# Peptides against a protein of PDB entry 5X9X: the designs that were tried, part 3

Target 1, 41 residues: chain A of PDB entry 5X9X
Amino acid sequence: SSVSELEQRLRDVKNTNSRFRKALMEKENELQALIRKLGPE

## One batch from the design tools (peptide; made by RFdiffusion4, then SolubleMPNN)

Design b2_p14_1_s3
Fold by OpenDDE base, seed 4:
Structure b2_p14_1_s3 (fold): chain B 41 residues (1-41), chain A 14 residues (1-14)
Amino acid sequence: as target 1 above (41 residues)
Amino acid sequence: DILKEIEELRKKLE
């Protein structure tokens, strides 16, 4: 049904968002580690 | 600025 399709799409969007948020956090942590190694330059 | 770029990415996903 249209309702079930919308619910599925919402779940898919939330899952995609969660994956991107996780990837962003990981990249942020990597960058922060590099910043600490390089110093304030 | 790396920190500025990170903040921009956060803002896009928020």
Scores: peptide ipSAE 0.023, ipTM 0.463, DockQ to the pose 0.420
Fold by OpenDDE base, seed 5:
Formats: C-alpha cells, structure tokens, sequence
Structure b2_p14_1_s3 (fold): chain B 41 residues (1-41), chain A 14 residues (1-14)
C-alpha cells in the first residue's frame, strides 16, 4: 500500500541518516587528530 | 589561521 511504502522509505532514510552520522563522527575524530599533528597554528 | 579553519570544518560535521 501507499502507506506501507512511505513507512519503508522512512525506515530507509533513518538507516541512511544513522550511517551518515557515524561517518561524520569518524571525520570529526580525523579532524581532531589532524589538529593535534598541526599544533596551535 | 589554519586551526580556526579546521575547527569551522569540524563544527559543520557535528
């Protein structure tokens, strides 16, 4: 049904969102590591 | 200021 399709799309978007949040957290850690290597410049 | 630029990029990824 149209409702079940929309519910599935919502689940897919939530799953994608979760994956991107994890990727952003990893990039945050990479940036922090780079800051430590560069120093206070 | 490279550190400031990196910190700005970091904030966009939070």
Amino acid sequence: as target 1 above (41 residues)
Amino acid sequence: DILKEIEELRKKLE
Scores: peptide ipSAE 0.025, ipTM 0.477, DockQ to the pose 0.132
Fold by OpenDDE base, seed 2:
Structure b2_p14_1_s3 (fold): chain B 41 residues (1-41), chain A 14 residues (1-14)
Amino acid sequence: as target 1 above (41 residues)
Amino acid sequence: DILKEIEELRKKLE
């Protein structure tokens, strides 16, 4: 049904959003570690 | 500032 398809799309969007949040956190931590090695910029 | 850009992207995803 149209409702079940919308529910599935919502789950897919939420899962994708969670993955992107994790990726951004990992990149932020990586960059912070590199900045600490370089010193104040 | 790359860290500032990452923070802005995080805000858009929340």
Scores: peptide ipSAE 0.025, ipTM 0.475, DockQ to the pose 0.447
Fold by OpenDDE base, seed 1:
Structure b2_p14_1_s3 (fold): chain B 41 residues (1-41), chain A 14 residues (1-14)
Amino acid sequence: as target 1 above (41 residues)
Amino acid sequence: DILKEIEELRKKLE
């Protein structure tokens, strides 16, 4: 049904968003580690 | 400055 399709799309968007947020957090941590190695912030 | 930019990006992501 149209409702079930919209619910599925919402779940897919939330899952994709969660995955990208996790990836961005990991990249932030990598960048911070590099900044600490390079010197002052 | 780079850490300041990261902080601003985090605020937008939340």
Scores: peptide ipSAE 0.022, ipTM 0.441, DockQ to the pose 0.209

Design b2_p14_5_s3
Fold by OpenDDE base, seed 4:
Structure b2_p14_5_s3 (fold): chain B 41 residues (1-41), chain A 14 residues (1-14)
Amino acid sequence: as target 1 above (41 residues)
Amino acid sequence: NKEIEELRKKLEEL
C-alpha cells in the first residue's frame, strides 16, 4: 500500500543517513589522528 | 595553508 511504501522509504532514508553519519565520524576521527601526527608545526 | 591541503589529500585517500 501507499502507507507501507512510505514507511519503507522512511526506513531506507534512516538507514542511508546512519551509514553516512558513521562514515563522517570515521573520517573525522582519522583527520584528528593525522592532525595529532603532524603536530603544531 | 600547505598543512591543511596535505591533510585534505590524505583524507581523500580514506
Scores: peptide ipSAE 0.031, ipTM 0.435, DockQ to the pose 0.066
Fold by OpenDDE base, seed 1:
Structure b2_p14_5_s3 (fold): chain B 41 residues (1-41), chain A 14 residues (1-14)
Amino acid sequence: as target 1 above (41 residues)
Amino acid sequence: NKEIEELRKKLEEL
């Protein structure tokens, strides 16, 4: 049904959002680690 | 400069 499809789309959006939030956090952590490796030099 | 280039290289790894 249309309602079921909307519910599925909402789940998909939430799952995608969660995955991207995780990826952003990982990239931020990696960025900070790389910056620290570079140091002030 | 060298530092900026190194930063850019590191960013490319992300």
Scores: peptide ipSAE 0.029, ipTM 0.429, DockQ to the pose 0.056
Fold by OpenDDE base, seed 2:
Structure b2_p14_5_s3 (fold): chain B 41 residues (1-41), chain A 14 residues (1-14)
Amino acid sequence: as target 1 above (41 residues)
Amino acid sequence: NKEIEELRKKLEEL
């Protein structure tokens, strides 16, 4: 049904959003590590 | 330096 399809789409969007948030966190950690290696200047 | 500042800007965008 249209309702079931919308519920599925909402779940898919939430899952995709979670994946992107995790990827951003990993990239943030990577950049922080690089900044620490390069120093404060 | 310039390179470190660019990395800091990228970090701020996350």
Scores: peptide ipSAE 0.033, ipTM 0.438, DockQ to the pose 0.083
Fold by OpenDDE base, seed 5:
Structure b2_p14_5_s3 (fold): chain B 41 residues (1-41), chain A 14 residues (1-14)
Amino acid sequence: as target 1 above (41 residues)
Amino acid sequence: NKEIEELRKKLEEL
């Protein structure tokens, strides 16, 4: 049904959003790790 | 050193 399709689309969007949020967090953490490796010098 | 600090700043802009 149209309702079930919209509910599925909402779930898919939420899952995609969660994946991108996780990826962004991991990228930020990696950037910070690289900054720390470069050192304060 | 100064050069490394500039690299750090560039990385922080990402």
Scores: peptide ipSAE 0.023, ipTM 0.385, DockQ to the pose 0.048; fails the geometry check

Design b2_p14_6_s1
Fold by OpenDDE base, seed 5:
Formats: C-alpha cells, structure tokens, sequence
Structure b2_p14_6_s1 (fold): chain B 41 residues (1-41), chain A 14 residues (1-14)
C-alpha cells in the first residue's frame, strides 16, 4: 500500500541518516587528530 | 589561521 511504502522509505532514510552520522563522527575524530599533528597554528 | 579553519570544518560535521 501507499502507506506501507512511505513507512519503508522512512525506515530507509533513518538507516541512511544513522550511517551518515557515524561517518561524520569518524571525520570529526580525523579532524581532531589532524589538529593535534598541526599544533596551535 | 589554519586551526580556526579546521575547527569551522569540524563544527559543520557535528
């Protein structure tokens, strides 16, 4: 049904969102590591 | 200021 399709799309978007949040957290850690290597410049 | 630029990029990824 149209409702079940929309519910599935919502689940897919939530799953994608979760994956991107994890990727952003990893990039945050990479940036922090780079800051430590560069120093206070 | 490279550190400031990196910190700005970091904030966009939070």
Amino acid sequence: as target 1 above (41 residues)
Amino acid sequence: DILKEIEELRKKLE
Scores: peptide ipSAE 0.025, ipTM 0.477, DockQ to the pose 0.133
Fold by OpenDDE base, seed 1:
Structure b2_p14_6_s1 (fold): chain B 41 residues (1-41), chain A 14 residues (1-14)
Amino acid sequence: as target 1 above (41 residues)
Amino acid sequence: DILKEIEELRKKLE
């Protein structure tokens, strides 16, 4: 049904968003580690 | 400055 399709799309968007947020957090941590190695912030 | 930019990006992501 149209409702079930919209619910599925919402779940897919939330899952994709969660995955990208996790990836961005990991990249932030990598960048911070590099900044600490390079010197002052 | 780079850490300041990261902080601003985090605020937008939340």
Scores: peptide ipSAE 0.022, ipTM 0.441, DockQ to the pose 0.209
Fold by OpenDDE base, seed 4:
Structure b2_p14_6_s1 (fold): chain B 41 residues (1-41), chain A 14 residues (1-14)
Amino acid sequence: as target 1 above (41 residues)
Amino acid sequence: DILKEIEELRKKLE
């Protein structure tokens, strides 16, 4: 049904968002580690 | 600025 399709799409969007948020956090942590190694330059 | 770029990415996903 249209309702079930919308619910599925919402779940898919939330899952995609969660994956991107996780990837962003990981990249942020990597960058922060590099910043600490390089110093304030 | 790396920190500025990170903040921009956060803002896009928020």
Scores: peptide ipSAE 0.023, ipTM 0.463, DockQ to the pose 0.451
Fold by OpenDDE base, seed 2:
Structure b2_p14_6_s1 (fold): chain B 41 residues (1-41), chain A 14 residues (1-14)
Amino acid sequence: as target 1 above (41 residues)
Amino acid sequence: DILKEIEELRKKLE
């Protein structure tokens, strides 16, 4: 049904959003570690 | 500032 398809799309969007949040956190931590090695910029 | 850009992207995803 149209409702079940919308529910599935919502789950897919939420899962994708969670993955992107994790990726951004990992990149932020990586960059912070590199900045600490370089010193104040 | 790359860290500032990452923070802005995080805000858009929340």
Scores: peptide ipSAE 0.025, ipTM 0.475, DockQ to the pose 0.477

## One batch from the design tools (peptide; made by RFdiffusion4, then SolubleMPNN)

Design b2_p15_4_s4
Fold by OpenDDE base, seed 4:
Structure b2_p15_4_s4 (fold): chain B 41 residues (1-41), chain A 15 residues (1-15)
Amino acid sequence: as target 1 above (41 residues)
Amino acid sequence: LKELLEKQKKLEEEL
């Protein structure tokens, strides 16, 4: 049904959003680790 | 170190 399709799309968007948020956080953590290697903490 | 950790925490909260 149209409702079930919209619910599926919403789940897919939420899953995609969660994946990108995690990837951005991991990249930020990597950047911070590199910054800590470059200078005093 | 403490300042960097606080900045990191703030950035994580924004993501």
Scores: peptide ipSAE 0.034, ipTM 0.559, DockQ to the pose 0.016; fails the geometry check
Fold by OpenDDE base, seed 3:
Structure b2_p15_4_s4 (fold): chain B 41 residues (1-41), chain A 15 residues (1-15)
Amino acid sequence: as target 1 above (41 residues)
Amino acid sequence: LKELLEKQKKLEEEL
């Protein structure tokens, strides 16, 4: 049904959002490690 | 470094 398709799309968007949030956090941690190697306080 | 760690926490809270 149209409702079940919309629910599926919403789940897909939420899953994609969660994956990107995780990837951004990992990249942020990587960036922070690199910044620390430059010696800033 | 302390300032960077505080900025990191704020960013993590927004994600």
Scores: peptide ipSAE 0.034, ipTM 0.562, DockQ to the pose 0.016; fails the geometry check
Fold by OpenDDE base, seed 2:
Structure b2_p15_4_s4 (fold): chain B 41 residues (1-41), chain A 15 residues (1-15)
Amino acid sequence: as target 1 above (41 residues)
Amino acid sequence: LKELLEKQKKLEEEL
């Protein structure tokens, strides 16, 4: 049904958002590690 | 370094 399709799209958007948030957090952790290697305070 | 790490922590909290 149209409602079921909208619910599916909402789930897909939420899942995509969660994946991107995780990827961004991982990139931030990578940046932190690189900053520590560079040694600036 | 400490300032940069603190800024990064704040950014992570906003994600």
Scores: peptide ipSAE 0.035, ipTM 0.593, DockQ to the pose 0.015; fails the geometry check
Fold by OpenDDE base, seed 1:
Structure b2_p15_4_s4 (fold): chain B 41 residues (1-41), chain A 15 residues (1-15)
Amino acid sequence: as target 1 above (41 residues)
Amino acid sequence: LKELLEKQKKLEEEL
């Protein structure tokens, strides 16, 4: 149904958003690891 | 290091 399709699309957007937030956090952690190698405390 | 970890925590809270 159109309602079930809209509910599915909302779930897909939430899942996509969660995946991108996780990817950003992983890249941030990678960047921080590189910054630590440069010597700042 | 301590300052970087605090900045990291703030960034994680924004995500």
Scores: peptide ipSAE 0.035, ipTM 0.567, DockQ to the pose 0.016; fails the geometry check

## One batch from the design tools (peptide; made by RFdiffusion4, then SolubleMPNN)

Design b2_p16_2_s3
Fold by OpenDDE base, seed 2:
Structure b2_p16_2_s3 (fold): chain B 41 residues (1-41), chain A 16 residues (1-16)
Amino acid sequence: as target 1 above (41 residues)
Amino acid sequence: DEIRKEMEELRKKLEE
Protein backbone atom coordinates (compact mmCIF):
# COMPACT_ATOMS: atom_id res chain seq x y z
CA SER B 1 0.00 0.00 0.00
CA SER B 2 0.99 3.65 -0.34
CA VAL B 3 1.28 3.89 3.46
CA SER B 4 3.52 0.80 3.69
CA GLU B 5 5.74 2.18 0.89
CA LEU B 6 6.13 5.50 2.70
CA GLU B 7 6.95 3.66 5.94
CA GLN B 8 9.58 1.60 4.08
CA ARG B 9 11.08 4.75 2.51
CA LEU B 10 11.27 6.38 5.95
CA ARG B 11 13.04 3.29 7.35
CA ASP B 12 15.48 3.31 4.42
CA VAL B 13 16.27 7.01 4.95
CA LYS B 14 16.79 6.46 8.69
CA ASN B 15 19.09 3.50 8.01
CA THR B 16 21.07 5.49 5.44
CA ASN B 17 21.35 8.43 7.85
CA SER B 18 22.60 6.11 10.61
CA ARG B 19 25.25 4.63 8.29
CA PHE B 20 26.48 8.06 7.20
CA ARG B 21 26.63 9.31 10.80
CA LYS B 22 28.70 6.24 11.71
CA ALA B 23 31.04 6.83 8.76
CA LEU B 24 31.49 10.50 9.74
CA MET B 25 32.27 9.50 13.33
CA GLU B 26 34.87 7.01 12.07
CA LYS B 27 36.46 9.71 9.90
CA GLU B 28 36.49 12.12 12.85
CA ASN B 29 38.26 9.47 14.94
CA GLU B 30 40.77 8.94 12.11
CA LEU B 31 41.48 12.68 11.96
CA GLN B 32 41.84 12.86 15.75
CA ALA B 33 44.34 9.99 15.61
CA LEU B 34 46.31 11.80 12.89
CA ILE B 35 46.31 15.01 14.96
CA ARG B 36 47.66 13.09 17.96
CA LYS B 37 50.42 11.57 15.81
CA LEU B 38 51.41 14.79 14.02
CA GLY B 39 51.04 17.19 16.95
CA PRO B 40 49.64 20.74 16.85
CA GLU B 41 49.65 21.07 13.06
CA ASP A 1 45.58 23.46 11.31
CA GLU A 2 44.22 22.00 8.07
CA ILE A 3 43.44 18.62 9.70
CA ARG A 4 41.76 20.40 12.62
CA LYS A 5 39.62 22.41 10.21
CA GLU A 6 38.46 19.24 8.42
CA MET A 7 37.66 17.59 11.76
CA GLU A 8 35.49 20.58 12.73
CA GLU A 9 33.63 20.34 9.40
CA LEU A 10 32.87 16.66 10.09
CA ARG A 11 31.57 17.57 13.57
CA LYS A 12 29.19 20.10 12.01
CA LYS A 13 27.85 17.40 9.65
CA LEU A 14 27.30 15.01 12.59
CA GLU A 15 25.19 17.67 14.35
CA GLU A 16 22.79 18.07 11.40
Scores: peptide ipSAE 0.029, ipTM 0.525, DockQ to the pose 0.213; fails the geometry check
Fold by OpenDDE base, seed 4:
Structure b2_p16_2_s3 (fold): chain B 41 residues (1-41), chain A 16 residues (1-16)
Amino acid sequence: as target 1 above (41 residues)
Amino acid sequence: DEIRKEMEELRKKLEE
């Protein structure tokens, strides 16, 4: 049904969003580590 | 400074 399709799309978007948020957090941690390694640049 | 700027841009994207 159209409702079940919209619910599936919403789940897919939420899952994609969660994965991207995790990736951004991991990249932030990587950048923080690089900043500590390089200094105040 | 460039790495700090990039980190801040990632923080902004995380809050979207």
Scores: peptide ipSAE 0.029, ipTM 0.526, DockQ to the pose 0.221; fails the geometry check
Fold by OpenDDE base, seed 3:
Structure b2_p16_2_s3 (fold): chain B 41 residues (1-41), chain A 16 residues (1-16)
Amino acid sequence: as target 1 above (41 residues)
Amino acid sequence: DEIRKEMEELRKKLEE
């Protein structure tokens, strides 16, 4: 049904969003490690 | 500390 298709689309968008959020958090951690190497600035 | 402040602001946006 159109409702089940919309629900599936919403799940797919949420899963994609979760994957990108994880990748961005990993990049944040890499940047924070570099900031620690630069000093307390 | 200015760069750390900017990183915190970006993290807050990510958590929305």
Scores: peptide ipSAE 0.025, ipTM 0.474, DockQ to the pose 0.172; fails the geometry check
Fold by OpenDDE base, seed 5:
Structure b2_p16_2_s3 (fold): chain B 41 residues (1-41), chain A 16 residues (1-16)
Amino acid sequence: as target 1 above (41 residues)
Amino acid sequence: DEIRKEMEELRKKLEE
């Protein structure tokens, strides 16, 4: 049904957002490590 | 310190 398809799409978007949030957090940690290597800026 | 502060602010926005 149209409702079940929308629910599935919502789940897919939620899962995708969760994955991207995790990836962005990892990149933030990498950047912090690089900042620490650059100095106490 | 400024760059570290900016990164912390970005983290906070991401966690909202």
Scores: peptide ipSAE 0.025, ipTM 0.487, DockQ to the pose 0.140; fails the geometry check

Design b2_p16_3_s4
Fold by OpenDDE base, seed 2:
Structure b2_p16_3_s4 (fold): chain B 41 residues (1-41), chain A 16 residues (1-16)
Amino acid sequence: as target 1 above (41 residues)
Amino acid sequence: EIERIKKEIEELIKKL
């Protein structure tokens, strides 16, 4: 039904959003590690 | 020192 399709699309959007949030958090951690390596020198 | 910083910035940009 159109309702069940909309519910499925909402789940897919939530899953996609969660994946992107995780990827951004991992990149932020990597970038912070690189920033620390720049150091005072 | 400056060349080290330049290389680290370059690697940082590659991670974006």
Scores: peptide ipSAE 0.018, ipTM 0.449, DockQ to the pose 0.077
Fold by OpenDDE base, seed 5:
Structure b2_p16_3_s4 (fold): chain B 41 residues (1-41), chain A 16 residues (1-16)
Amino acid sequence: as target 1 above (41 residues)
Amino acid sequence: EIERIKKEIEELIKKL
């Protein structure tokens, strides 16, 4: 049904969003670690 | 020091 298709699309978007949020958090942490290595030196 | 900083910047750019 159209409702079931919309529910499926919503689940897919939520799953994709969750994956991207995790990837962005990991990337931010890695960049912060590299920035700290640049340091005052 | 400058060469170290250049390499770290290059690595930062690759991570973006």
Scores: peptide ipSAE 0.021, ipTM 0.451, DockQ to the pose 0.077; fails the geometry check
Fold by OpenDDE base, seed 4:
Structure b2_p16_3_s4 (fold): chain B 41 residues (1-41), chain A 16 residues (1-16)
Amino acid sequence: as target 1 above (41 residues)
Amino acid sequence: EIERIKKEIEELIKKL
C-alpha cells in the first residue's frame, strides 16, 4: 500500500542519515587526532 | 606553516 511504501522510505532515509552521521563523526575524530599529532608547531 | 595547516583542518571539521 502507499502507506506501507512511505513507511519503508522513511525507514530507509533514517538508516541512510544515521550511516552518514556516523561516517562524519568518524572523519571528525580522525581529523582531530591529526591536529593533535601536529603539536604546538 | 604547520599552524596554517592546523587552522585549515579546523575549518574543514566545521563543515562536517
Scores: peptide ipSAE 0.017, ipTM 0.424, DockQ to the pose 0.128
Fold by OpenDDE base, seed 3:
Structure b2_p16_3_s4 (fold): chain B 41 residues (1-41), chain A 16 residues (1-16)
Amino acid sequence: as target 1 above (41 residues)
Amino acid sequence: EIERIKKEIEELIKKL
């Protein structure tokens, strides 16, 4: 049904958004690790 | 110089 299709699309968008947020967090952690390796100077 | 690079990376992190 059209309702079931809209519900499925909403789930797919939420899953995609969650995946992108995770990827951004991983990149943030990578950059923070690089900053730490540069030391206090 | 290293501190300038650190600040630039920190500003990039704020955009994530």
Scores: peptide ipSAE 0.017, ipTM 0.421, DockQ to the pose 0.122

## One batch from the design tools (peptide; made by RFdiffusion4, then SolubleMPNN)

Design b2_p17_3_s4
Fold by OpenDDE base, seed 1:
Parts: structure tokens; sequence; C-alpha cells
Structure b2_p17_3_s4 (fold): chain B 41 residues (1-41), chain A 17 residues (1-17)
């Protein structure tokens, strides 16, 4: 049904959003690690 | 500084959530 298709699309968007958020968090953690290596200043 | 720029980017990400 149209409703079931919209529900599926919403799930797909949420899953994609979650994946991007995870990737951003991982890159942020890597950047923070590099900053720590450079020193606290 | 790189740290302050990173903090601002993190803030922007939080504001979009």
Amino acid sequence: as target 1 above (41 residues)
Amino acid sequence: SVEKELEELEKQIREQR
C-alpha cells in the first residue's frame, strides 16, 4: 500500500541518517585524537 | 585554533539534530 511504501521510505531515510551520523562521529574522534597528538595548545 | 574550529563544527552538527 501507499502507507507501507511511505513507512519503508521513512525507515530507509532513518537508516541512512544513522549511518552518516556514525561516520561523522568516527571522523570527529579521529580528529580529536590528532589534536591530542599535536598538544593541548 | 584548530580546536576552536572543531568545536564550532560540532556545535553546528548538534544544532542540525
Scores: peptide ipSAE 0.024, ipTM 0.447, DockQ to the pose 0.033; fails the geometry check
Fold by OpenDDE base, seed 5:
Structure b2_p17_3_s4 (fold): chain B 41 residues (1-41), chain A 17 residues (1-17)
Amino acid sequence: as target 1 above (41 residues)
Amino acid sequence: SVEKELEELEKQIREQR
């Protein structure tokens, strides 16, 4: 049904959002590693 | 500082979860 399709689309958007959040976290970890290489300050 | 800005960005990400 149209409702079930909309529910699936909402799930897909939430999954996509979760993936982007994971990617941002990974990039943040990379930045932290680079900062540590430059020094603690 | 770069570290303070990074901390603030991490805070913003956590607050959106």
Scores: peptide ipSAE 0.024, ipTM 0.445, DockQ to the pose 0.034
Fold by OpenDDE base, seed 4:
Structure b2_p17_3_s4 (fold): chain B 41 residues (1-41), chain A 17 residues (1-17)
Amino acid sequence: as target 1 above (41 residues)
Amino acid sequence: SVEKELEELEKQIREQR
């Protein structure tokens, strides 16, 4: 692989990582909302 | 508790930013 291809792969990994972090945060918020419906505990 | 586990997960996400 060329240096440019490795740089592109690194960008793709960083973008994927950012998307997964966002998705996890959204799922966390969803879980918190469900916990609030179940009660304070 | 589930709420404490969620709090820890949120902390880990923030620390990785």
Scores: peptide ipSAE 0.026, ipTM 0.457, DockQ to the pose 0.035
Fold by OpenDDE base, seed 2:
Structure b2_p17_3_s4 (fold): chain B 41 residues (1-41), chain A 17 residues (1-17)
Amino acid sequence: as target 1 above (41 residues)
Amino acid sequence: SVEKELEELEKQIREQR
């Protein structure tokens, strides 16, 4: 049904958003480690 | 720079909350 398709699309968007948030946090940790290696300036 | 990239990623994380 149209409702079940919209519910599935909403679940897919939420899952995609969660994956992007995780990827951004992992990249933030990576960049912070690089900044510490380069120094404060 | 790495510092500018970090700032942009942190901004993106805040905007998604």
Scores: peptide ipSAE 0.028, ipTM 0.487, DockQ to the pose 0.037

Design b2_p17_4_s1
Fold by OpenDDE base, seed 5:
Structure b2_p17_4_s1 (fold): chain B 41 residues (1-41), chain A 17 residues (1-17)
Amino acid sequence: as target 1 above (41 residues)
Amino acid sequence: QEELEEELRRLEEENKE
């Protein structure tokens, strides 16, 4: 593989990782908000 | 470079759900 192809793959994997981390964080935040609202506390 | 390609491959597979 060329250097440019490796650089592109690195950007893509980092972008994908970032998107998934954001999505998981948002879902966790939503879950925690529901727990606080409906939980026994 | 081969080691970097393998690392990228592993990270790409890790991101797959």
Scores: peptide ipSAE 0.183, ipTM 0.771, DockQ to the pose 0.566
Fold by OpenDDE base, seed 4:
Structure b2_p17_4_s1 (fold): chain B 41 residues (1-41), chain A 17 residues (1-17)
Amino acid sequence: as target 1 above (41 residues)
Amino acid sequence: QEELEEELRRLEEENKE
């Protein structure tokens, strides 16, 4: 049904969003590690 | 329902690489 299809799309977009959020977090962690490496201390 | 469809479309496009 149209409702079932919308529910599926919502699940898919949420899953994709979650994956991107995780990727961004990992990139932020990498960036912070580099910042610490380049720090004056 | 139309508004929900458009929101989902927008979010799908936003998540598209």
Scores: peptide ipSAE 0.185, ipTM 0.771, DockQ to the pose 0.498
Fold by OpenDDE base, seed 3:
Structure b2_p17_4_s1 (fold): chain B 41 residues (1-41), chain A 17 residues (1-17)
Amino acid sequence: as target 1 above (41 residues)
Amino acid sequence: QEELEEELRRLEEENKE
């Protein structure tokens, strides 16, 4: 149904958003680890 | 329903790299 299709699209958008947010967080964590390792302090 | 479809479309476009 149209409603079930919209619900599926919403689930897909949320899952995609969650995966991208996780990837960005992991890259930020990697960057911060490098900054701590190579920084002037 | 049309408004929800447009919202989903916008969110799908936002998630594109």
Scores: peptide ipSAE 0.185, ipTM 0.772, DockQ to the pose 0.524
Fold by OpenDDE base, seed 1:
Structure b2_p17_4_s1 (fold): chain B 41 residues (1-41), chain A 17 residues (1-17)
Amino acid sequence: as target 1 above (41 residues)
Amino acid sequence: QEELEEELRRLEEENKE
């Protein structure tokens, strides 16, 4: 792979990682909201 | 550059769910 291709792959993998981290945080927040909703009231 | 390619490969695999 050329240097330019490696640089592009690095940008892409970092962007993907960032998106997944955000998605996991949002799913955790959703899970906690459901736990509170389903908890004994 | 081979080490950089391997690091990129590892990071791409880590992002698989």
Scores: peptide ipSAE 0.188, ipTM 0.773, DockQ to the pose 0.569

Design b2_p17_8_s4
Fold by OpenDDE base, seed 2:
Structure b2_p17_8_s4 (fold): chain B 41 residues (1-41), chain A 17 residues (1-17)
Amino acid sequence: as target 1 above (41 residues)
Amino acid sequence: MKELEELEKEIERQREQ
């Protein structure tokens, strides 16, 4: 049904958003590690 | 360290939005 397809698309968007949030957190952690190595305290 | 603490606070503010 059109409703079940919309629910599937919503799940796919939520899963994609969760993956991007995880990747962003990993990149932020790496950036912080580089700042600690290269920057002043 | 102080500048990094400010950056960490800014990241947290952005996550709360």
Scores: peptide ipSAE 0.025, ipTM 0.455, DockQ to the pose 0.024; fails the geometry check
Fold by OpenDDE base, seed 3:
Structure b2_p17_8_s4 (fold): chain B 41 residues (1-41), chain A 17 residues (1-17)
Amino acid sequence: as target 1 above (41 residues)
Amino acid sequence: MKELEELEKEIERQREQ
């Protein structure tokens, strides 16, 4: 049904968003570690 | 250390959006 297809698309968008949020957090943590080593206090 | 603390606060604000 059209409703079931929209629900599936919403799940796919949420899963993609969750993956990008995790990747962003990992990059933020990497950047923070570099700032602690090489940056000012 | 102060600039790092400000960056940590900004990251937290962005995660809450």
Scores: peptide ipSAE 0.024, ipTM 0.459, DockQ to the pose 0.025; fails the geometry check
Fold by OpenDDE base, seed 5:
Structure b2_p17_8_s4 (fold): chain B 41 residues (1-41), chain A 17 residues (1-17)
Amino acid sequence: as target 1 above (41 residues)
Amino acid sequence: MKELEELEKEIERQREQ
């Protein structure tokens, strides 16, 4: 049904958003680690 | 250390959005 397709698209968007949020968090953590190693105190 | 602490707080604020 059209509703079931929209629900599936919403799940796919949420999954994609979750993946990007995780990748962003990992990059922020990497940046923090680099700043701690190489940056000013 | 202080600048890193400010960055960590900013990252935390962004995660809470």
Scores: peptide ipSAE 0.025, ipTM 0.461, DockQ to the pose 0.024; fails the geometry check
Fold by OpenDDE base, seed 1:
Structure b2_p17_8_s4 (fold): chain B 41 residues (1-41), chain A 17 residues (1-17)
Amino acid sequence: as target 1 above (41 residues)
Amino acid sequence: MKELEELEKEIERQREQ
């Protein structure tokens, strides 16, 4: 049904968003580690 | 360390918006 398709799309968007948020957090942690090594105190 | 702490606080402020 059209409703079931919209619910599936919403799940897919939420899953994609969750994956990107995790990747951004990992990149932020990497950036902080680099700043601590290369940046001023 | 102080500049990194300021950057971490700025990131936190942006997440709360």
Scores: peptide ipSAE 0.025, ipTM 0.453, DockQ to the pose 0.023; fails the geometry check

